# Peptides against a protein of PDB entry 5ONS: the designs that were tried, part 33

Target 1, 181 residues: chain A of PDB entry 5ONS
Amino acid sequence: MFKKFDEKENVSNCIQLKTSVIKGIKNQLIEQFPGIEPWLNQIMPKKDPVKIVRCHEHIEILTVNGELLFFRQREGPFYPTLRLLHKYPFILPHQQVDKGAIKFVLSGANIMCPGLTSPGAKLYPAAVDTIVAIMAEGKQHALCVGVMKMSAEDIEKVNKGIGIENIHYLNDGLWHMKTYK

## One batch from the design tools (peptide; aimed at target 1 H86)

Design b2_p21_3_s4 (made by RFdiffusion4, then SolubleMPNN; from b2_p21_3, 7 letters changed)
Fold by OpenDDE base, seed 4:
Structure b2_p21_3_s4 (fold): chain B 181 residues (1-181), chain A 21 residues (1-21)
Amino acid sequence: as target 1 above (181 residues)
Amino acid sequence: SLEDELFRNAPKEDIELPTFL
């Protein structure tokens, strides 16, 4: 989603959200990520305005105090940014790729099934279309936010093709944006 | 390497993961 993204070229505008809209978004976030509920007031304090940075290709980034929290495309599901996920790693279920897969993920490549079933990888139960944090063997912080294109069960059984779609990864255009005020 | 640099610049610590994960 952000492989060719540049803040200077791809941001259109920024809008401040009304209270009712913020409430709706918070409810959506809790529905998508139930584990975030106890932390949501810390992540999105009531006293702080919530903004959406509108980008090209229907990308929207939810921000508070310039911090990039979540993003979506074409009004689809919200994804946490890696920067938020690094603070709250439990927001998403995890999958772990082996060391050899790291360089490919960091190039924006989708995660192939063998990278999730090999020694050094860890595959946890997850349904198709689940948004997941991609962890790396021997690393503490997620390197990617992805979407399961196959269930964990099917990844193990089939063990070929795209297991997880790469949505956002370390050093992509969103990562380099850092903040927006 | 770029990989090492990227992970080095990540936050040093994060919130402890719940046991159900």
Scores: peptide ipSAE 0.137, ipTM 0.658, DockQ to the pose 0.044
OpenDDE base, seeds 1, 2, 3, 5: peptide ipSAE 0.115, 0.073, 0.041, 0.111; ipTM 0.621, 0.607, 0.581, 0.655

Design b2_p21_4 (made by RFdiffusion4)
Pose (drawn by RFdiffusion4):
Structure b2_p21_4 (pose): chain A 181 residues (1-181), chain P 21 residues (1-21)
Amino acid sequence: as target 1 above (181 residues)
Amino acid sequence: EEEEEEEAEEKYEEAIEEFLE
């Protein structure tokens, strides 16, 4: 989603949200990520203004104190930014690719099933369309936010094709936009 | 392939180090 994204060519503007809208978004975040509920007062303090950074192709980025928290396209599901995920790794279920796939996902490639079924990889049960944190064999931190395109069971069996769609990866355009200011 | 793996490793570590700062 952000492979060729930068602030100059992709950010149209930034709107500050009203209380009515903030509550609605928080509710959606709760529905989508149940375990995030106890942490929202910390991530989105009552005191701080909440802004949406509007981007080309109907991408929205939710910001608080200039920190990028979540993003979505159209009115689709919210995804955590990798920076928010690094602070709260439990927000998403995990999938671990083998170390050989790291170079490909850091270049924006989708995750192929061999990257999840090979030794060094760890594949956990997941239904299709689940938003997952991609972990690397031998790495402590997540490197990609993905969406299951095949269920985990299908990935083990079919073992060919895109297993996980690469949505956001370390040092993509979104990662480079450290803060909005 | 080894060079690409070293570059990817550096890129990963750089992104984590900058984040932790």

Design b2_p21_4_s1 (made by RFdiffusion4, then SolubleMPNN; from b2_p21_4, 10 letters changed)
Fold by OpenDDE base, seed 2:
Structure b2_p21_4_s1 (fold): chain B 181 residues (1-181), chain A 21 residues (1-21)
Amino acid sequence: as target 1 above (181 residues)
Amino acid sequence: DEEEEKEAEQIFNDSIEEFEK
């Protein structure tokens, strides 16, 4: 989603959200990520304005005090930014790739099944379309936010093709935005 | 490719270092 993304070229405008809209978004976030509920007031304090950075290709980034928190495309599901995920690693279920997969993930490539079944990888139960944090062998921080294109069970059985779609990865265009006020 | 893996790891480490500052 952000492989060729550049803040200077791809950001259109920024709007401040109304209270009613914020409430709706918070409810959606809790629905998507139930574990976030106790932390949501810390992540999105009531006193702080919530903004949407509108980008090209119908990408919207949710921000509070310039911090990039979540993003979505075409009003689809919200994804946490890696920066937020690093602060709150429990927001997403995890999958782990081996060391050899890092270079491909950081190039924006989708994660193939063998990279999730190889020695050094860890594959945890997850259904299709689940948003997941991609971890790497020997690393503490997620390197990617992805979406399961196959269930974990099918990844193990088929072990061929795209297992997880790469949505957001370290050092992509969104990562380089860092903040936006 | 060992060189590519080292480069990727460096990118990873640099990114995390920046985040932690």
Scores: peptide ipSAE 0.320, ipTM 0.857, DockQ to the pose 0.911
OpenDDE base, seeds 1, 3, 4, 5: peptide ipSAE 0.185, 0.311, 0.290, 0.175; ipTM 0.720, 0.854, 0.839, 0.720

Design b2_p21_4_s2 (made by RFdiffusion4, then SolubleMPNN; from b2_p21_4, 6 letters changed)
Fold by OpenDDE base, seed 4:
Structure b2_p21_4_s2 (fold): chain B 181 residues (1-181), chain A 21 residues (1-21)
Amino acid sequence: as target 1 above (181 residues)
Amino acid sequence: SAEEEEEAEKKYNEAIEEFEK
């Protein structure tokens, strides 16, 4: 989603959200990420305005005090930014790729099934379309935010093709955006 | 290749170092 993203070229505008809209978004976030509920007031303090940075390709980034928290495309589900995820790694269920897959993930490549079933990888139960944090063997912080294109069960059984779609990865255009006020 | 893996590791470390500051 952000492989060719540049803040200067791809950001259109920024809008401040009304209270009612913020409430709706918070409820949606809790529904998508139940584990975030106890932390939501810390992540999105009531006193702080919530903004949406509108980008090309129908990308929207949710921000508070310039911090990039979540993003979505075409009014789909919200994804946490890696910067938020690194602070709150429990927001997403995890999948772990082997060491050899790191270079591909960091190039923006989708995660192939063998990278999730090989020695060094760890595949946890997850349904198709689940948003997941992509961890790596021997690494503490997530490399990528992805979406399960197959269930964990099917990845293990079929072990061929795209297991997880790479949505946001370290050093992509969103990562380099850092903040937006 | 070994070079590609080293570069990837460098990129990871640099990103995380920046984040942790």
Scores: peptide ipSAE 0.539, ipTM 0.916, DockQ to the pose 0.952
OpenDDE base, seeds 1, 2, 3, 5: peptide ipSAE 0.530, 0.505, 0.512, 0.523; ipTM 0.913, 0.909, 0.910, 0.913

Design b2_p21_4_s3 (made by RFdiffusion4, then SolubleMPNN; from b2_p21_4, 7 letters changed)
Fold by OpenDDE base, seed 2:
Parts: sequence; C-alpha cells; structure tokens
Structure b2_p21_4_s3 (fold): chain B 181 residues (1-181), chain A 21 residues (1-21)
Amino acid sequence: as target 1 above (181 residues)
Amino acid sequence: DEKEEEEAEKKFNEAIEEFEK
C-alpha cells in the first residue's frame, strides 16, 4: 500500500474529525481490536483532536497530536501503523517469519507460505482476512503489518502461494512519514 | 544472498534504532 508512497506527493489534505465521527471510529477500532479498549483513551485522549490525513488512492491516516495511529483504504478495515504497533504490540495477533524472509518483506513482497512454515518461522492459528503483525526470527519489533490470505491451517497444508499480503512494512513510505501536523 | 540478508538486517536495525530515539 505504501511501497511508492511519499508524503510530499501523496498527501492531499488533513481534516479534523467531529466528535460523532470519532466515536464511530473508536467503536470500530474496539470491534476490530478488542484488546485495545483499555488503552484507547491513552492512544486517543478525549482532550486531543483527531485528524484524518487524506492521501491518494483513497488512503486515510488517523492521527492524534501528529502521531500516525491507524490507516485504512476506501473505508475498509483499520490497520495500525507499525509505530503504534511497536508501542502496543498486542493490538494484532502475530505471525513469525524466518531471518531469510526479512529482505523480501522489507522490499514489500507478500509473505509466501514456505516462509511461514520453515524452521525459524512460527505460524499461529488465524483465519483468512485477519490483520496480523509480522515478526522476524530473533527480533522483538514487528517488521510488517499484513493480512492473512489463507488460514494458518491452509498455509500449513498447502504450503504454496501467498500466505500473507504485505500491507505496511518497515522503511516504506508510511514509516518514513514520522509525524503529520 | 547472505549479503542481501545482512543488508536487510541492517536496515531493520536502523529503523528500530531510529524509532527508539
């Protein structure tokens, strides 16, 4: 989603959200990520304005005090930014790839099934379309936010093709967009 | 291949180091 993203070229505008819209978004976030509920007031304090940075390709980035928190495309599901995920790693269920997969993930490549079943990888139960944090062997921080294109069970059984779609990864255009005010 | 993996790990570590500052 952000492989060729550049803040200077791909950001259109920024709007401050109304209270009613914020409430709706918060409810959606809780539905998507139930574990975030106790932390949501810390992540999105009531006293702080919530803004949407509108980007090309119908991408919207949710921000508070300039921090990029979540993003979505075409009013689809929200994804946490890696920066937020690093602070709150429990927001997403995890999958782990081996060390050899890092170079491909950081190039924006989708995660192939063998990279999730190989020695050094860890495949946890997850349904198709689940948003997941991609971890790397021996690393503590997620390197990617992805979406399961197959269930964990099918990844193990089929062990061929795209297991997880790469949505957002370290050093992509969104990562380099540190803050926006 | 080993060189590419090393470079990738370097990029990863640099990104994380920047984040932690």
Scores: peptide ipSAE 0.221, ipTM 0.812, DockQ to the pose 0.961
OpenDDE base, seeds 1, 3, 4, 5: peptide ipSAE 0.214, 0.171, 0.196, 0.088; ipTM 0.807, 0.777, 0.792, 0.652

Design b2_p21_4_s4 (made by RFdiffusion4, then SolubleMPNN; from b2_p21_4, 8 letters changed)
Fold by OpenDDE base, seed 1:
Structure b2_p21_4_s4 (fold): chain B 181 residues (1-181), chain A 21 residues (1-21)
Amino acid sequence: as target 1 above (181 residues)
Amino acid sequence: DKKEEEEAEKIYEESIKEFEE
């Protein structure tokens, strides 16, 4: 989603959200990520305005005090930014790729099934379309936010093709955006 | 392949360094 993303070229505008909209978004976030509920007031303090950065290709980035928290496309589900996920790694269920897959993930490549079934990888139960944090063998912090294109069960059975779509990865265009005020 | 792995490692380390600052 952000492989060719550039803040200067791809950001259109920024809008401050109304209270009612913020409430709706918070409810959606809790629904998508139940584990975030106790932390949501810390992540999105009531006293702080919430803004949406509108980007090309119908991408919207949710921000508070300039910090990029979540993003979505075409009013679909919200994804946490890696910067937020690193602070709150429990927001997403995890999948772990083997060490050999790291270079591909960080190039923006989708995660292939063998990288999730090989020694060093850890595959956890997850349904298709589940948003997941991609961890790596021997690494503490997530490399990528992805979406399951196959269930964990099917990844194990088929063991070929794209298992997880790479949505947002370290050093991509969104990562380099850092903050937006 | 080794060069690509080293580059990936640098990306990771630099990213994490930025995060920890």
Scores: peptide ipSAE 0.578, ipTM 0.920, DockQ to the pose 0.811
OpenDDE base, seeds 2, 3, 4, 5: peptide ipSAE 0.574, 0.564, 0.572, 0.575; ipTM 0.920, 0.917, 0.919, 0.919

Design b2_p21_5 (made by RFdiffusion4)
Pose (drawn by RFdiffusion4):
Structure b2_p21_5 (pose): chain A 181 residues (1-181), chain P 21 residues (1-21)
Amino acid sequence: as target 1 above (181 residues)
Amino acid sequence: EEYEEELEEAYEEEEEKEEEE
């Protein structure tokens, strides 16, 4: 989603949200990520204004104090930014790719099933369309936010094709936009 | 080694499909 994304060519503007809208978004975040509820007062303090950074292709980035928290396209599901995920790794279920796949996903490639079924990888049960945190064998921190394109059981069996869609990875255009200001 | 080869091959094939589109 952000492979060739930068502030100049992709950000149209930034709107500050009204209270009515903030509550609705928080509710959607709760529905989508149940365990995030106790942490929202910390992530989105009552005191701080909430902004949406509008981007080309109907991408929206939710910001508080200039920190990028979540993003979505159209009115689709919210995804946590990797920076927010690094602060709260439990927000998403995990999938771990083998170390050989790191170089490919950091270049924006989708995750193929061999990257999840090979030694050094760890595949956990997940239904298709689950938003997952991609972990790397031997690495402590997540490196990609993905969406299961095949269920985990299918990935073990079919073992060919895109297992997980790469949505946001370390040092993609979104990662380079450290703050909005 | 076999696993590494299968992994690189899967990525090369997928990249070729993206270029053809």

Design b2_p21_5_s1 (made by RFdiffusion4, then SolubleMPNN; from b2_p21_5, 10 letters changed)
Fold by OpenDDE base, seed 4:
Structure b2_p21_5_s1 (fold): chain B 181 residues (1-181), chain A 21 residues (1-21)
Amino acid sequence: as target 1 above (181 residues)
Amino acid sequence: DEYKKKLEEAYKEYEEKLKKK
């Protein structure tokens, strides 16, 4: 989603959200990520304005005090940014890729099934379409936010093709955006 | 902010190591 993203070229505008809209978004976030509920007031304090950075390709980034928190495309599901996920790693269920897959993930490639079933990888139960944090062996912080294109069970059984779609990864355009005030 | 910078530096090093392998 952000492989060729550049803040200067791909951001259109920024709008401040009304209270009612913020409430709706918070409810959606809790629905998508139930574990976030106790932390949501810390992540999005009531006293702080919430903004949406509108980008090309129908991408919207939810921000508070310049911090990029979540993003979505075409009003689909919200994804946490890696920067938020690094602070709150429990927001998403985890999957771990093997060492060989890391360089491809960091190039924006989708995660192939063998990279999730081989030694060094850790595949946890997850349904198709689940948004997941992609972890790397020996690293504390996620290197990618992805979406299960197959269930964990099917990844194990089929073990070929795209297991997880790469949505946001370290060093992509969103990562380099860092903040937006 | 400082944390983010440190994180970026850490992953930069990690990426460089991966490229050499």
Scores: peptide ipSAE 0.057, ipTM 0.585, DockQ to the pose 0.032
OpenDDE base, seeds 1, 2, 3, 5: peptide ipSAE 0.041, 0.047, 0.054, 0.036; ipTM 0.579, 0.560, 0.617, 0.545

Design b2_p21_5_s2 (made by RFdiffusion4, then SolubleMPNN; from b2_p21_5, 11 letters changed)
Fold by OpenDDE base, seed 3:
Structure b2_p21_5_s2 (fold): chain B 181 residues (1-181), chain A 21 residues (1-21)
Amino acid sequence: as target 1 above (181 residues)
Amino acid sequence: SSAKEKLEKAYEEYKKKLEEK
């Protein structure tokens, strides 16, 4: 989603959200990520305005005090930014790739099934279409936010093709967009 | 800070749950 993204070229405008809209978004975030509920007031304090940065290709980024928190495309589900996920790593279920897959993930490549079933990888139960944090052997912080294209069960059984779609990865265009005020 | 300590504890508990799977 952000492989060729540049803040100067791909951001259109920024709008401040109404209180009622913010409430709706918070409820949606709790529904998508139940583990975030105890932390949501810390992440999005009531006193702080919430903004949406509108980008090309129907991408929207949710921000508070210039910090990039979540993004979505075409009114789809919200994804956490890697920067938020590094602070709150438990808001997504994890999947771990082996050391050999790291270079490919960081190039924006989708994650193939063998990279999730090989020694050094850890595959945890997850349904198709689940948003997941991609970890790596020997690394503390998530490398990527992805979407399960197959269930964990099917990845193990079939062990061929794309297991997880790469949505946002370390050092992509969104990562380099540190703040927006 | 108290907030950092709470976050660290939450993360450690989450890691324990992951390793049990």
Scores: peptide ipSAE 0.156, ipTM 0.717, DockQ to the pose 0.019
OpenDDE base, seeds 1, 2, 4, 5: peptide ipSAE 0.133, 0.024, 0.031, 0.020; ipTM 0.706, 0.527, 0.646, 0.467

Design b2_p21_5_s3 (made by RFdiffusion4, then SolubleMPNN; from b2_p21_5, 10 letters changed)
Fold by OpenDDE base, seed 5:
Structure b2_p21_5_s3 (fold): chain B 181 residues (1-181), chain A 21 residues (1-21)
Amino acid sequence: as target 1 above (181 residues)
Amino acid sequence: MEYEKKLKEAYEKYKEELEKE
């Protein structure tokens, strides 16, 4: 989603949200990430304005105090930014790729099944379309936010093709955006 | 509530794994 993304070229505008809209978004986030509810007041303090950075290709980034928290495309599901995920690593279920897959993930490539079934990888139960944090062998922080294109069960059984779609990864355009005030 | 419990458990496991790395 952000492989060729540049803040200067791909951001259209930024709007501050009304209180009612913020409440709606918070409810959506809780529905999508039930476990985030106890932390939501810390992530999005009531006193702080919430903004949406509107980008090309119908991408929206939710921000508070300049911090990039969540993003979505075409009114689809919200994804946490890697920066938020690093602070709250439990927001998403994890999958772990082997060392060999790291360079490909960081190039924006989708994650192939062998990278999830090989020694050094860890595959956890997850259904198709589940948003997941991609961990890597020997690394503490998530390298990528992805979406399961196959169930964990099917990844293990079939072990061919795209297991997880790469949505947002370290050093992509969103990562380099850092903050937006 | 069950989901929150599962997330807490997952987070604790995550921390344990991070400490092993």
Scores: peptide ipSAE 0.035, ipTM 0.569, DockQ to the pose 0.022
OpenDDE base, seeds 1, 2, 3, 4: peptide ipSAE 0.027, 0.021, 0.018, 0.022; ipTM 0.544, 0.493, 0.479, 0.472

Design b2_p21_5_s4 (made by RFdiffusion4, then SolubleMPNN; from b2_p21_5, 9 letters changed)
Fold by OpenDDE base, seed 3:
Structure b2_p21_5_s4 (fold): chain B 181 residues (1-181), chain A 21 residues (1-21)
Amino acid sequence: as target 1 above (181 residues)
Amino acid sequence: SMYEEELKKAYEEHLKKEKEK
């Protein structure tokens, strides 16, 4: 989603949200990520304005105090940014790729099934369309936010084709957009 | 499960970092 993204070229505008809209977004976030509820007041303090940065290709980035928290495309599901996920690593279910897959993930490539079933990888139960954090063998922080294109069960059985779609990865255009005020 | 244990560890690490702020 952010392979060719540049803040100067792809940001259109920034808007401050009304209180009613913020309430709706918070409810959506709790529905998507139940574990975030106790932390939501810390992530999005009531005293701080919430903004949306509108980008090309119908991408929206949710920000508080310049911090990039979540993003979505075409009013679809919210994804956490890697920077938020590094602070709150428990808000997504995890999948782990082996050391050999790291360079491909960091190039923006989708994750093929063999990279999730090989020695060094760890595949946890997850349904198709689940948003997941991609971990790597020997690394503490998530490398990527992805979407399951197959269930974990099918990845193990079929072991062919795209297992997880790469949505946001370390050192992509969104990562290099550190803050926006 | 192993998955739940890993998430619990991640949560505890987060709590530790927040306490240090």
Scores: peptide ipSAE 0.027, ipTM 0.575, DockQ to the pose 0.021
OpenDDE base, seeds 1, 2, 4, 5: peptide ipSAE 0.025, 0.025, 0.020, 0.027; ipTM 0.538, 0.579, 0.494, 0.565

Design b2_p21_6 (made by RFdiffusion4)
Pose (drawn by RFdiffusion4):
Structure b2_p21_6 (pose): chain A 181 residues (1-181), chain P 21 residues (1-21)
Amino acid sequence: as target 1 above (181 residues)
Amino acid sequence: SQEEIEEELEKLLEEQEEERE
């Protein structure tokens, strides 16, 4: 989603949200990520203004104190930014690719099933369309936010094709936009 | 706060291991 994204060519503007809208977005975040509920007062303090950074192709980035928290396209599901995920790794279920796939996902490639079924990889049960945190064999921190395109069971069996769609990865355009200011 | 985050992460990893088994 952000492979060729930068602030100049992709950010149209930034709107501050009203209280009515903030509550609605928080509710959606709760529905989508149940375990995030106890942590929202910390992530989105009552005191701080909440802004949406509007981007080309109807991408929205939710910001608080200039920190990028979540993003979505159209009115689709919210995804945590990798920076938020690094602060709260439990927000998403995990999938671990083998170390050989690291170089490909850092270049923006989708995750193929061999990257999840090979030794050094760990594949956990997940239904299709689940938003997952991609972990790397031998690495402590997540490197990609993905969406299951095939269920985990199908990935073990079919073992060919895109297993996980690469949505956001370390040092993509979104990662380079450290803060909005 | 950091300890609580680590505890929530441990719980998530344990749940995923149980589901896989």

Design b2_p21_6_s1 (made by RFdiffusion4, then SolubleMPNN; from b2_p21_6, 9 letters changed)
Fold by OpenDDE base, seed 2:
Structure b2_p21_6_s1 (fold): chain B 181 residues (1-181), chain A 21 residues (1-21)
Amino acid sequence: as target 1 above (181 residues)
Amino acid sequence: MEKEIQEQLEKLLKEQEELAK
C-alpha cells in the first residue's frame, strides 16, 4: 500500500474530526481489536483532537498530536501503523517468518507460504482476512502489518502461493512519514 | 506502563501458543 508512497506527492489534505465521528471510529477500533480498549484512552486521549490525513488511492491515516496511529483504505478495516504496533505489540496477532524472508518482506513483497512453514518460522492459527503482525526470526519488532490471504491451516496444507499480503512494512513510505501535524 | 504492555503481549503470545497445540 505504501511502497511508492511519498508524503509530498500522496497526501491531499488533513481534516479534524467531529466528536461523533471520533466516537464511531473508537468503537470500530475496539470491535476490530478488542484488546485495545483499555489502552485507547492513552493512545487517543479525549483532550486531543483526532485528525485524518487524506491520501491518494483513498488512503486515510488517523492521527493524534501528529502521531500516525491507524490507517485504512476505501473505508475498509483499520490497520495499526508499525510505529503504533511497536509501542503496543499486542494489538495484532503475530506470525513469524524465517530469517530468509526478511529481505523480501522489507522490499514490500507478499509473504509466501514456505516462508511461514519453514524452520525458523512460526505459524499460528488465524482465519483469512485477519490482520496480523509479521515478526521475524531473531528480531524484536514487527517488520510488517499484513493480512492473511489463506488460513493458517491452508498455508500448512497447500504451502504455496501468497499466505499473507504485505500491507505496511518497515521503511516504506508510511514509516518515513513519522509524524504529520 | 511498560510492564503492563509486556504482560498484555505475553498474554497474547500464550494464547497463540495454546491455539497452536
Scores: peptide ipSAE 0.612, ipTM 0.931, DockQ to the pose 0.983
OpenDDE base, seeds 1, 3, 4, 5: peptide ipSAE 0.611, 0.609, 0.608, 0.610; ipTM 0.933, 0.932, 0.930, 0.932

Design b2_p21_6_s2 (made by RFdiffusion4, then SolubleMPNN; from b2_p21_6, 11 letters changed)
Fold by OpenDDE base, seed 2:
Order: sequence, then C-alpha cells, then structure tokens
Structure b2_p21_6_s2 (fold): chain B 181 residues (1-181), chain A 21 residues (1-21)
Amino acid sequence: as target 1 above (181 residues)
Amino acid sequence: MEEEIEKALKEQLEKQEEAAK
C-alpha cells in the first residue's frame, strides 16, 4: 500500500474530525481490536483533536498530535501503523517469519507460505482476512502489518502461494512519514 | 506503563501459543 508512497506527492489534505465521528471511529477500533479498549484513552486522549490525513488511492491516516496511529483504504478496516504497533505490540495477533523471509518482507513482498512453515517461523491459528503483525525470528519489533490471505490451517496444509499480504512494512513510505501536524 | 504493555503482550502470546497446541 505504501511502497511508492511519498508524503509530498501522495497527501491531499488533512481534516479535523467532529466529536461524533471520533466516537464512531473509536467504536470501530474497539470492535476490530478489543484489546485496545483500555489503552484507547491514552492513544487518543479526549482533549486532543483527531485528524484524518487524506491521501491518494483512497488512503486515510488517523492522527493525534501529529502521530500516525491507524490507516485504512476505501473505508475498509483500520490498520495500526507500525509506529503505533511498536508501542503497543499486542494490538494485533502475531505471526512469525523465518530469517530468510526478512529481506523480502522489508522490500514489500507478500509473505509466502513456506516462510511461515519453515524452521524459525511460528504460525498461529488465524482466519482469512485477519490483520496480523509480522514478526521475525530473532527480532523484537514487527516488520510488517499484514492480512491473512489464507487461514493458518490452509497455509500449513497447502504450503504454497501467498499466505499473508504485505500491507505496511518497516521503511516504507508510511514509515518515513513519521509525523503529520 | 511499560510493564503493563509487556504484560498485555505476554498474555496475548501465551494465548496464541496455547491455541497452537
């Protein structure tokens, strides 16, 4: 989603959200990520304005105090930014790729099934379309935010093709955006 | 706060590990 993303070229505008809209978004976030509920007040303090940075290709980035928190495309599900995920690593369920997959993930490549079933990888039960944090063998912080394109069961069973779609990865255009005020 | 985050992560990972068995 952000492989060719550049803040200067791909950001259209920024709007401040109304209170009612913020409430709706918070509810959506809790629905998607139930574990975030106790933390949402410190992530999105009531006193701080919430903004949406509108980008090309129907991408919207939710920001508070310039911090990029979540993003979505075409009013689909919200994804946490890697920066937020690094602060709150429990927001997403984890999947772990082997060491050999790291360089490909960091290039924006989708995660192939063998990278999730090989020694050093850890594949946890997850349904199709689940948003997951892609961890790496020997690394502490998530490399990528992805979406399960196959269930964990099918990944193990079929063990070929795209297991997880790479949505947002370390050092992509969104990562380099850092802040937006 | 860091400790609470670590606790939350630990609990999540434990649940995932248990589910994987």
Scores: peptide ipSAE 0.492, ipTM 0.906, DockQ to the pose 0.979
OpenDDE base, seeds 1, 3, 4, 5: peptide ipSAE 0.470, 0.471, 0.470, 0.478; ipTM 0.900, 0.900, 0.900, 0.902

Design b2_p21_6_s3 (made by RFdiffusion4, then SolubleMPNN; from b2_p21_6, 10 letters changed)
Fold by OpenDDE base, seed 4:
Structure b2_p21_6_s3 (fold): chain B 181 residues (1-181), chain A 21 residues (1-21)
Amino acid sequence: as target 1 above (181 residues)
Amino acid sequence: MEEEIKKELEKRLKEEEEAAA
């Protein structure tokens, strides 16, 4: 999603959200990520305005005090930014790739099934379309935010093709967009 | 990592390991 993203070229505008819209978004975030509820007031303090940075390709980035928190495309589900996920690593369920897959993930490649079933990888139960944090052995911080394109069960059975779509990864265009005020 | 966040992460990881067993 952000492989060719540049803040100067791909940001259109920024809007401040109304209270009713913020309430709706918070409810959606809790629905998508139930574990975030106790932390949501810390992540999105009531006193701080919530803004949407509108980008090309129908990308929207939710921000508070210039911090990029979540993003979505085409008004689909919200994804946490890696920067938020690094602060709150429990927001997403994890999947672990093998060491050999790391370089490909960091180039923006999708995660192939063998990279999730090989020694060193860990595949946890997850349904198709689940948003997941892509981890590697010995790494504290997620390498990537992805989406299950197959269930964990099917990844194990089929063991070929794209298991997880790479949505946002370290050092992509969104990562380099540190803040937006 | 803050201790409270660490505990929450550990909780999630434990749940995931249990589900995978």
Scores: peptide ipSAE 0.445, ipTM 0.893, DockQ to the pose 0.803
OpenDDE base, seeds 1, 2, 3, 5: peptide ipSAE 0.440, 0.434, 0.444, 0.439; ipTM 0.891, 0.890, 0.893, 0.892

Design b2_p21_6_s4 (made by RFdiffusion4, then SolubleMPNN; from b2_p21_6, 12 letters changed)
Fold by OpenDDE base, seed 2:
Structure b2_p21_6_s4 (fold): chain B 181 residues (1-181), chain A 21 residues (1-21)
Amino acid sequence: as target 1 above (181 residues)
Amino acid sequence: MEEEIKKALEEQLKKQEEAAK
């Protein structure tokens, strides 16, 4: 989603959200990520304005105090930014790729099934379309935010093709955006 | 990492590990 993303070229505008809209978004976030509820007040303090940065390709980035928190495309599900995920690593369920997959993930490549079933990888039960944090063997911080394209069961059974779609990865265009005020 | 965040993560990972068995 952000492989060719550049803040200067791909950001259209920024709007401040109304209170009612913010409330709706918070509810959506809690629905998607139930574990975030106790933390949402410190992530999105009531006193701080919430903004949406509108980007090309129908991408919207939710920001508070310039911090990029979540993003979505075409009013689909919200994804946490890696920067937020690094602060709150429990927001997403984890999947772990082997060491050999790291360089490909960091290039924006989708995660192939063998990278999730090989020694050093850890594949946890997850349904199709689940948003997951891609962890790496021997690394502490998530490399990528992805979406399960196959269930964990099918990944193990079939063990070929795209297991997880790479949505947002370390050092992509969104990562380099850092802040937006 | 803050202790409360670490705890939350550990709990999540524990659940995932248990589900994987």
Scores: peptide ipSAE 0.590, ipTM 0.930, DockQ to the pose 0.820
OpenDDE base, seeds 1, 3, 4, 5: peptide ipSAE 0.576, 0.578, 0.580, 0.584; ipTM 0.927, 0.928, 0.928, 0.929

